# Peptides against a protein of PDB entry 5EIB: the designs that were tried, part 182

Target 1, 366 residues: chain A of PDB entry 5EIB
Amino acid sequence: VDLEPGTMDSVRSGPFGQIFRPDNFVFGQSGAGNNWAKGHYTEGAELVDSVLDVVRKESESCDCLQGFQLTHSLGGGTGSGMGTLLISKIREEYPDRIMNTFSVMPSPKVSDTVVEPYNATLSVHQLVENTDETYCIDNEALYDICFRTLKLTTPTYGDLNHLVSATMSGVTTCLRFPGQLNADLRKLAVNMVPFPRLHFFMPGFAPLTSRGSQQYRALTVPELTQQMFDSKNMMAACDPRHGRYLTVAAIFRGRMSMKEVDEQMLNVQNKNSSYFVEWIPNNVKTAVCDIPPRGLKMSATFIGNSTAIQELFKRISEQFTAMFRRKAFLHWYTGEGMDEMEFTEAESNMNDLVSEYQQYQDATAD
Target 2, 366 residues: chain A of PDB entry 5EIB as posed
Amino acid sequence: VDLEPGTMDSVRSGPFGQIFRPDNFVFGQSGAGNNWAKGHYTEGAELVDSVLDVVRKESESCDCLQGFQLTHSLGGGTGSGMGTLLISKIREEYPDRIMNTFSVMPSPKVSDTVVEPYNATLSVHQLVENTDETYSIDNEALYDICFRTLKLTTPTYGDLNHLVSATMSGVTTCLRFPGQLNADLRKLAVNMVPFPRLHFFMPGFAPLTSRGSQQYRALTVPELTQQMFDSKNMMAACDPRHGRYLTVAAIFRGRMSMKEVDEQMLNVQNKNSSYFVEWIPNNVKTAVCDIPPRGLKMSATFIGNSTAIQELFKRISEQFTAMFRRKAFLHWYTGEGMDEMEFTEAESNMNDLVSEYQQYQDATAD

## One batch from the design tools (peptide; made by RFdiffusion4, then SolubleMPNN)

Design b2_p19_7_s4 (from b2_p19_7, 6 letters changed)
Fold by OpenDDE base, seed 2:
Structure b2_p19_7_s4 (fold): chain B 366 residues (1-366), chain A 19 residues (1-19)
Amino acid sequence: as target 1 above (366 residues)
Amino acid sequence: SSAERQKRLLERAEEIAAK
């Protein structure tokens, strides 16, 4: 789905364009112009029914519909505005199904779009209410990983998207291969989401190696485990050491010893025990899939529900507040039929979410 | 910081809009 035809043409002409049905390409002509309101109330609202018709058709073809997975950006108008409209409409029609998102958080390191904090804040408000699981893929963190860890001097969207692709492949491993922990979206939600609003995940992937170091690095379970829990490898720009893990899932891929995985996972929990909440028993889940990713002998994917994710929302809130206090660019949104109150409500809900994470961070076992 | 970058982007956008 896109409000611009050029994106669909690029996907269709790409190496994987043939895996999608032609009738499942739903697109507009005008785009959203990086405006959430155009995505949500005007251009996106005109297209949403055509998307829902395709969603219904594909849902009816499922033997067992678990839920939906949306991949979108929160900085643009289409992914943010139309994406959240689509989430709302799907939630209304399928209230008993899991809504899962891969939500790309904007960063001024990656994009010069000035209104991204508005689009992100308005989107987060919708995601808090209408999603069950959200992977926070932060362009700030992706850029920093590309620059610092991968030693890329000028990270490109291709470099960032490679990390996104690796992460998405990792977190969906249990859904794609039989006999795994968290083999369905609902089981993942039950294991990862202790409180309904606290469903924002910090993903991570290992190994992350620079091209120059890759030839010298042995892939071992201890190294994967260590890198997966390293703050520098989190795909959300948060330091887990500034918060507490509510829940964790680790997904190992490749031929390895389950015993060694369990030992290393126990060791990392024990070394980092101060960074876990004590009142959620068995809050770390581990899965091993014998099938490695393409081009790797082994990998590990991390899913963390951490109170440190509040650092991400605080960053967006600070950027939002700086613009909103000046009413900068607000007329582009109000001109599409938005009320200024929707901005205040979205800001308030995001601040409430930050406060909730802080409350659970400070909670001790009585 | 990301906030400082956003502030500079906003200031630049305001300067462009004022021209």
Scores: peptide ipSAE 0.029, ipTM 0.595, DockQ to the pose 0.025
Fold by OpenDDE base, seed 5:
Structure b2_p19_7_s4 (fold): chain B 366 residues (1-366), chain A 19 residues (1-19)
Amino acid sequence: as target 1 above (366 residues)
Amino acid sequence: SSAERQKRLLERAEEIAAK
């Protein structure tokens, strides 16, 4: 789905364009112009029914519909505005199904779009209410991984999207291969989301290795485990050491010893025990899938529900507030039928979310 | 289209604000 036709042409002409049904390409002509309101109330609202017709058709063809998975950006107008409209409409029609998102957070290091903080804040407000699980894929963190860890001097969207694809492949491993931990979206939610609003995950993928270091790196369970829990490996720009893990899932892929995985996972928990809440028992879950990802002998994927995710929301909130106090660019949103009150409500709800994470961070077992 | 004009105006406003 896109409000711009050129994106669909790029997907169709791409190496995997033929995996999608032609009738499942739903697109507009006008785009959203990086405006959430165009995505949500005007251009996106005109297209949403056509998307819902496709969603219904595909849902009816499912033997067992678990839920929905949306991939979108929060900085643009289409992914943010129309994406959240679509989430709302799907949630209304399928209230008993899991809503899962891969939400790409904007960063000034990656995009010069000035209104991204508005689009992101308005989107987060919708995601708090209408999603069950949200993987926070932060362009800030992806850029930093590309630059610092992968040693790419000028990270491209291709480089960032490679990390996104690896992460998406990793977190969906248990859904795609039978007999795994969190084999369905509902079990994942039950294991990962202790409180309904606290459903924003910090993903990570290992190994991340620069091209120059690949020949010298052993792929071992200890090294994967160490990298996976490293703050520099998080695909959300948050330091887990500034918060506490509510829940964690680790998904190992490849032929490895389950015993070694369990030993290393126990060791990393013990070493980092101060960064876990003590009042959620057995809050770390581990899975091993014998099938490695393409081109690797083994990998590990991290899913963290951490109170440190508030750092991401604080960053967006600070940027939002700096523009909103000046009423900068608001006329582009109000001209599409938005009220200024929706900005204030979205800011308030995101600040409430930050406060909720802080409350559970400060909570003790005593 | 009106949408294309608004997109161009927004992009131009963003470019001006990013200076």
Scores: peptide ipSAE 0.024, ipTM 0.435, DockQ to the pose 0.029
Fold by OpenDDE base, seed 3:
Structure b2_p19_7_s4 (fold): chain B 366 residues (1-366), chain A 19 residues (1-19)
Amino acid sequence: as target 1 above (366 residues)
Amino acid sequence: SSAERQKRLLERAEEIAAK
């Protein structure tokens, strides 16, 4: 789905374009112009019914519909505005199904779009209320990984999207292969989301290796485990050491010893025990899939529900407040039928979310 | 910082919009 036809043509002409049904390509003509309000109230609202018709058709074809997965950006107008409209509409029609998102957070390191903080804040407000699980994929973190870890001098969208794809493949491993922990979206939610609003995950991936260092790196379970818990491998720009993990899932892929995985996972938990909440028992879950990712012998994917994710929301809030205090660019949103109150409500809800994470960070076991 | 970059982008956008 896109408000621009060119993206759909790129997908259709791509190496996997034939995997998608032609009728499932729903697109507009005018685009959202990086405006959440165009995505949510005007251009996106005109297209949403056509998308919902496809969603219904595909849902009816499912033997057992678990839920929905949306991949979108929060900085643009289509992914943010229309994406959150679609989430709301799907939630209304399928209230008993899991809503899962891969939400790409904006960064001034990656995009020159000035209004990204508005689009992100307005989107987060919708995600707090209408999603059950949100993987926070932060363009800030992706850029820093590409630059510092992968040693790419000028990271491209292709480089960032490669990390996104690796992460998405990792976190969906348990859904795609039988007999795994978190084999369905609801079970993942039960294991990862102790409080309904606190459903924003820090994904991480290992191995992250520069092309020049690939030949010298041994892929071992201890090394994967260490890298997976390293803040430098987090796909969200927050430091887990500044917060506490509510819940963690680790997904290993490749031929490895389950015993060795369990030993290393226990060791890393014990070493980092101060970074876990004490009042959630058995808050670390581990899965092992014998099927490695393409091109790797083994990998590990991290899913963290950490109170440190508030650093991401604080960054967006600070950027939002700086713009909103000046009423900069608001006329582009109000001209599409938005009220200034919606901005204030979205800011308030995001600040409440930050406060809620902080409360649980400071909570002690009685 | 990302905040400083955003501030510079905002200032630049305000300059462009004022033209």
Scores: peptide ipSAE 0.026, ipTM 0.559, DockQ to the pose 0.026
Fold by OpenDDE base, seed 1:
Structure b2_p19_7_s4 (fold): chain B 366 residues (1-366), chain A 19 residues (1-19)
Amino acid sequence: as target 1 above (366 residues)
Amino acid sequence: SSAERQKRLLERAEEIAAK
């Protein structure tokens, strides 16, 4: 789904374009112009019914519908505005199904789009209310990984999207291979989301290795485990050491000893015990899938529900406040039928979310 | 910093809008 035809043409002409049914390509002509309001109230609202018709058709063809998975950007107009409209409409029609998202967080390191903080804040407001699970994929973290860890001097969207694809493949492993931990979206939510609003995950992937060092690096379970818990490997620009993990899932892929995985996971938990909440028992879950990812002998994927995720929302909030105080660009949103009150409500709800994470960070078992 | 870059982008946008 897109409000721009060129994106759909690129997918259709791409190496994987034939995997998708031609009738499942729903697209507009005008685009959203990086405006959340165009995505949510005007251009996106005109297209949403056509998308819902396709969603219904595909849902009826499922033997066992678990829920929905959306991949979108929060910085643009289509992914943010129309994406959150779709989430709302799907939630209304399928209230008993899981809503899962891969939400790409904007960064001024990656994009020069000035209004991204508005689009992101308005989107987060919708995600807090209407999603059950949101993987926070932060373009700032992706850029820093590409530059610092992968030693890419000029990270491209291709380089960032490679990390996104590896992460998405990792976190969906348990859904794609039967007999694993968290084999369905609902079980994942039960294990990962202790409080309904606190459903924003910090993903991570290992191994992350520069091209120049790949030949010298042995892939071992200890190295994967160590890298997976390293703050520099987080796909959200947060330091886990500044918060506490509510819940963690680790997904190992490849031929390895389950015993070695359990030993290394226990060791890393003990080393990092100060960064876990004490009042959630057995809050770390581990899965092992014998099938490695393409091109790797083994990998590990991390899913963290951490109170440190508030650093990401604080960054967006600070950028939002800087623009909103000046009423910069607001006329582009109000011209599409938005009220300034909707901005204030979205900012307030995101600040409330930050406060909730802080409350649970400071909570003791006593 | 990310915040300093955003501030510079905003200042540049304001300069463009003022012409």
Scores: peptide ipSAE 0.030, ipTM 0.570, DockQ to the pose 0.025

Design b2_p19_8_s1 (from b2_p19_8, 9 letters changed)
Fold by OpenDDE base, seed 1:
Structure b2_p19_8_s1 (fold): chain B 366 residues (1-366), chain A 19 residues (1-19)
Amino acid sequence: as target 1 above (366 residues)
Amino acid sequence: SYEESKKREEKLIEELKAK
């Protein structure tokens, strides 16, 4: 789905374009112009029914519909505005299904789109209310991984999207292969989301290796475990050491000893015990899938629900406030039928979310 | 089953390479 036709043509002409049904390409003509309100109230609202018709058709063809997965950006107008409109409409029609998102967070290091803080704040407001699980994929973190870890001098969107793809493949492993931990979206939510509003995850992936060092790196369970918990491997731009994990899931892929995995997972938890809440018992879950990802002997994917994720929302909030206090570009949104009060409500809800994370960070076992 | 899911994924990957 896109409000611009050119994106759909790129997907169709791509190496995987043939996996998608032609009738499932729904697109507009005008685009959102990086305006959330165009995506949510005007251009997106004109297209949403056509998307819902496709969603219904595909849902009816499912043997067992668990839920929905949306991949979108929060900085752009389509992914943010229309994406959150779709989430709302799908949630209304399918209230008993899981809503999962892969939400790409904007970064000033990656994009020059001035209004990204507005689009992101307005989107987060919707995601807090209408999703069950949101993987926060921060372009800031992806850029830093590409530059620092992968030694890419000039990271491209292709390089960033490669990390996203690896992470998405990792976190969905349990859903794709029966008999794994978190084998369904609902079970993942039960294990990962102790509080309904606190459903924003920091993903991480290992191994992350520069092309020059890849040939010299031994892939071992201890190394994967250590890297997976390294703050530098988090795909959200927050430091887990500045917060506490509410819940963690680790997904190992490849032929390895379950015993060795359990030992290494216990060791890393013990080393990082100060960064876990003590009042949530058994808050670390581990899965092992014998099927490695393509091109690797083994991998580990991390899913963290950490109070440190508030750093990401604080960054967005600070940028939002700096723009909103100046009333910058507001007429672009209000001109699409949006009320200025919706900005204040979205800012408030995001600040409340930050406060909730801080509350649970400071909470001790009674 | 797990093995059936594996085979389906492998088959899909090979079909995607052949296109």
Scores: peptide ipSAE 0.014, ipTM 0.470, DockQ to the pose 0.014
Fold by OpenDDE base, seed 4:
Structure b2_p19_8_s1 (fold): chain B 366 residues (1-366), chain A 19 residues (1-19)
Amino acid sequence: as target 1 above (366 residues)
Amino acid sequence: SYEESKKREEKLIEELKAK
């Protein structure tokens, strides 16, 4: 789905374009112009019914519908505005199904779109209320991985999207393959989300490998375990050491010893015990899949529900406040039928979310 | 098994490309 036709043509002409049904390409003509309100109230609202018709058709063809997965950006008007409208409409029609998102957070290092903090804040407000689980894929973190860790002098969208693809493949492993942790979308939410509003995940991946880089070294289970808990391997620009893990899932892929995995997972928890909450029992889950990712002998994928995710929301909030206090560009949004009050509601709800994370960070076992 | 799961994935990819 897109509000621009050119993206659909790129997907259709791509190496996997033929795996999608032609009738499942739904697109507009005008785009959202990086405006959340165009995506949510005007251009997106005109297209949403056509998308819902396709969603209904595909849902009826499923033997067992678990829920929905949306991949979208929060910086652009289509992914942010229309994406959150679509989530709301699907939630209204399928209230008992899981809503899962891969939400790409904006960064000034990656995009010059000045209004991205507005689009992101307005989107987070909707995601807090209408999703069950959200993977925070932060363009700030992806850029920093490419530039600082992978030593790419000029990171491209291709380099960032390679990291996104590796992460998405990692977190969906338990849904696609048999493993020690039998996971469906609902079981993932039950294991990872102790409080309904605190459903924003910090993903991480090891090994970090750029597209076209030859891997000269096979990683070991100890090296994978150490790397997956390293802040430099996180796909969200947060330091886990500045917060506490509420819940963790670790997904190993490749042929390895279960005993060695369990030993290393116990060792990393013990070394980092100060960064876990003590009042959530059995808050670390481990899965092993014998099937490695393409081009790797083994990998590890991390899913963290950490109170450190508030650093990401604080960054967006600071950028939002710096613009909103000046009433910068508000007429672009209000001109599409949005009320200025929705900006203040979205800012308030995101600040409440930050306060909730801080409360649970400071909570001790009685 | 590993080999059965791999064959299932390969088969699904081939079936999706043939449509």
Scores: peptide ipSAE 0.000, ipTM 0.390, DockQ to the pose 0.014
Fold by OpenDDE base, seed 5:
Parts: C-alpha cells; sequence; structure tokens
Structure b2_p19_8_s1 (fold): chain B 366 residues (1-366), chain A 19 residues (1-19)
C-alpha cells in the first residue's frame, strides 16, 4: 500500500515483486507530502476502503487468522497517517485479532524532513491505543549501528533496510517455524506485554559484523548472547542500562546446544540482574530454532520490553514541543481537516506513556 | 495568519539548519 505509484512500481520490478498478488497492490496518485493529516484524513481516507477490501479478502482465505502485521515509517505522511488510519479501521473490524507493527522511527541523521516529529507523535498516539505489539525500529539506532559497528562511512537506506529485514526475519522466526516459543501473535503478546499500553519493543539482531572482521569472527553462543544484550546492538536508540526490562525474548537460530544457550542466557541475566524488574517472574523467554538464517551458521534475535524505551519517546517529544510551541507548519495539517487539539492530545498521551514507563521502572518488589 | 506562520517556519528552518 502506498499513496504514490512509484513505490509500487519499484516493488513490482524488484527481485521479489512477483511474490505479491497484483490485486493486492493498492496505491494512490497524489502522495501524502510528508503530512500525517493528508495520510489520515484526506488522501489516505479516499484509499482506505480499497485497502480494507483486500484485507477482508485475504483474511477470508486464512484457515486461522491470528492478526495483522503492518510495516510502516512514522516520519512520512503515508506510513504514519494512512498506516495509523488502516490500523484503526482494521481494529474496528477485527477487534479480537492481534495488531502487530514494525514502526520505523524518524531521525534527523537519516532524513531532513522537518515535520517528522509531528508525524511520529501523531502516529505514537494511535499506536498506543490501537496496537497490541510494536517493534520500534529506530533510524537513529540503525544509522549508529551501520556507522559504529558495521564501519560503514556513509550509511545508505539500503544498509538500514538490510538491518530492518534481518530484524523482521528474526522476530518472526517463531511464527514461521512450528513448535517454537511465541508460536502465535497472541502468545507473543501474553509473554511480552505485561501491561497493555507498554507494548513497544526494542529489537536486536546478532551477529552484526563489519565486512573487514567477518573472516576473524567465530559465531558462538556466548558471542551471540553478549552482542544481543549490548546496548550498542539495540535497533532502538535507547540504553537498556538507563531502564529495566519488563520482559525479554531471545530467539536463537542454527544448530547449537540448548544447554549452552540456557547457560549463557542464565549468565547474562545474572550479570545484568539490576536491569530487570524483579517483580515479574520468568520474564526472560528463550527459543532455539535449528534452521539458521540464509548465509549464517547461527544467529540470535532479541526482543526487549524495557522502560528505557522512554528515551526514544522523549527524543520525539522534545522535537515535537520545539516546533509546536512555535506553531510551525500547523496550517499544513489543519488545512487537511485535522483539529489542532489532536496535536495536544497526542503529545499528552505520549507523555503519559513516558510517565507509565517511569513508574514501572521505579517500582520495587514489596 | 498564514504569513505569520510562514515567517515562523522560515525562522525555525534556519535555526534547525544551524544546529
Amino acid sequence: as target 1 above (366 residues)
Amino acid sequence: SYEESKKREEKLIEELKAK
């Protein structure tokens, strides 16, 4: 789905364009112009029914519909505005189904789009209410991983999207291979989301290795475990050491000893015990899938529900507030039928979310 | 007004480019 035809033509001409049904390509002509309100109230609203018709058709073809997965950016008008409109409409029609998102967070290091903080804040407001699970894929973290860890001097969207694809492949492993931990979206929610509003995850993928170091790196369970819990390996620009893990899932892939995995996972929990809440029992889950990812002997994927995710929301909130107090660009949004009150509601809800994370961070076992 | 908003935007863009 896109509000611009050119993106769809790029997907169709791509190496995997033929895996999608032609009738499942729904697109507009005018785009959102990086405006959330244009995506949500005007151009996106004109297209949403055509998307819902496709969603219904595909849902009816499912033997057992678990839920929906949306991949979108929060900085642009289509992914943010129309994406959140779609989430709302799907939630209304399928209230008993899981809504899962892969939400790409904007960063000034990656994009010069000045209104991204508005689009992100307005999107987060919708995601708090209408999603059950959100993987926060932060362009700032992706850029920093590319630059610092992968030693890419000039990270490209291709480099960032490679990390996104690896992460998405990792977190969906248990859904794609039967008999694993979190084998369905609802079990994932039950294991990862102790509080309904606190459903924003920090993903991570290991191994991440620079091209120059690939030949010297052994892929071992200890090294995967160590890298997976490293703050520099998080796909969200948050330091887990500044918060506490509510829940964690670790998904190992490849032929390895389950005993060694359990030993290393116990060791990393003990070493980092101060960064876990003590009042959620059995809050770390581990899975091992014998099928490695393509091109690797083994990998590990991390999913963290941490109160440190508030750092991401604070960053966006600070940028939002700096523009909104000046009434910058507001007429672009209000001109598309949006109420100015929705900006203040979205800001308030995101600040409430930050406060909720802080409350659970400061909570101790009585 | 639209003109006042536009002037605030221009100023904000300049301040953001200077950081």
Scores: peptide ipSAE 0.027, ipTM 0.505, DockQ to the pose 0.024
Fold by OpenDDE base, seed 2:
Structure b2_p19_8_s1 (fold): chain B 366 residues (1-366), chain A 19 residues (1-19)
Amino acid sequence: as target 1 above (366 residues)
Amino acid sequence: SYEESKKREEKLIEELKAK
């Protein structure tokens, strides 16, 4: 789905364009112009029914519909505005299905789009209310991984999207292969989301290796485990050491010893015990899939529900507040039918979310 | 089984490449 036809044409002409049904390409003509309100109330609202018709058709063809997965950006107008409209409409029609998102967070290091803080804040407000699971894919973290870890001097969107695709492949492993922990979206939600509003995840992927070191790096369970828990390898721009993990899932792929995985997972938890909440029993889940990802002997994917994610929301909130206090660009949104109160409500809800994460961070076991 | 899952993944990858 896109409000711009050129994006859809790029997907169709791409190496995997033929995997999708032609009728499942739903697109507008005018785009959202990086305006959440265009995506949500005008251009997106005109297209949403056509998307819902496709969603219904595909849902009816499912033997067992678990839920929906949306991949979208929060910085642009289409992914943010129309994406959250779709989430809302799908939630209304399928209230008993899991809503899962891969939400790409904007960063000034990657994009100069001045209104991204508005689009992100308005989107987060919708995601808090209408999603069950949200993987926070932070462009800032992706850029920093590409630059610092992968040693890419000038990271491209291709480099960032490679990390996103690897992470998405990792977190969906249990859904695609039988006999795994978290084999369905609902089980993942039950294991990862102890509190309904606190459903924002920090993903991570290992191995992350620079081209220069790739030849010399042994892929071992200890190295994967160590890298997966390293703050530098989080796909969200927050430091887990500044918060506490509510829940963690680790998904190993490849032929490895389950015993060795369990030992290394226990060791990393013990070493980092101060970064876990003590009042959630068995809050670390481990899965092993014997099937490695393509081109790797083994990998590990991390899913963290951490109170440190508040750093990401604080960053967005600070940027939002700096613009909103000046009423910068508000007329672009209000001109599309938004009320100024919707900005204040979205800011408030995001600040409440930050406060909730902080409350659970500071919570002690009685 | 691992082998069945691997074969399914390989088949899917081949189907994805053949398109």
Scores: peptide ipSAE 0.014, ipTM 0.467, DockQ to the pose 0.013

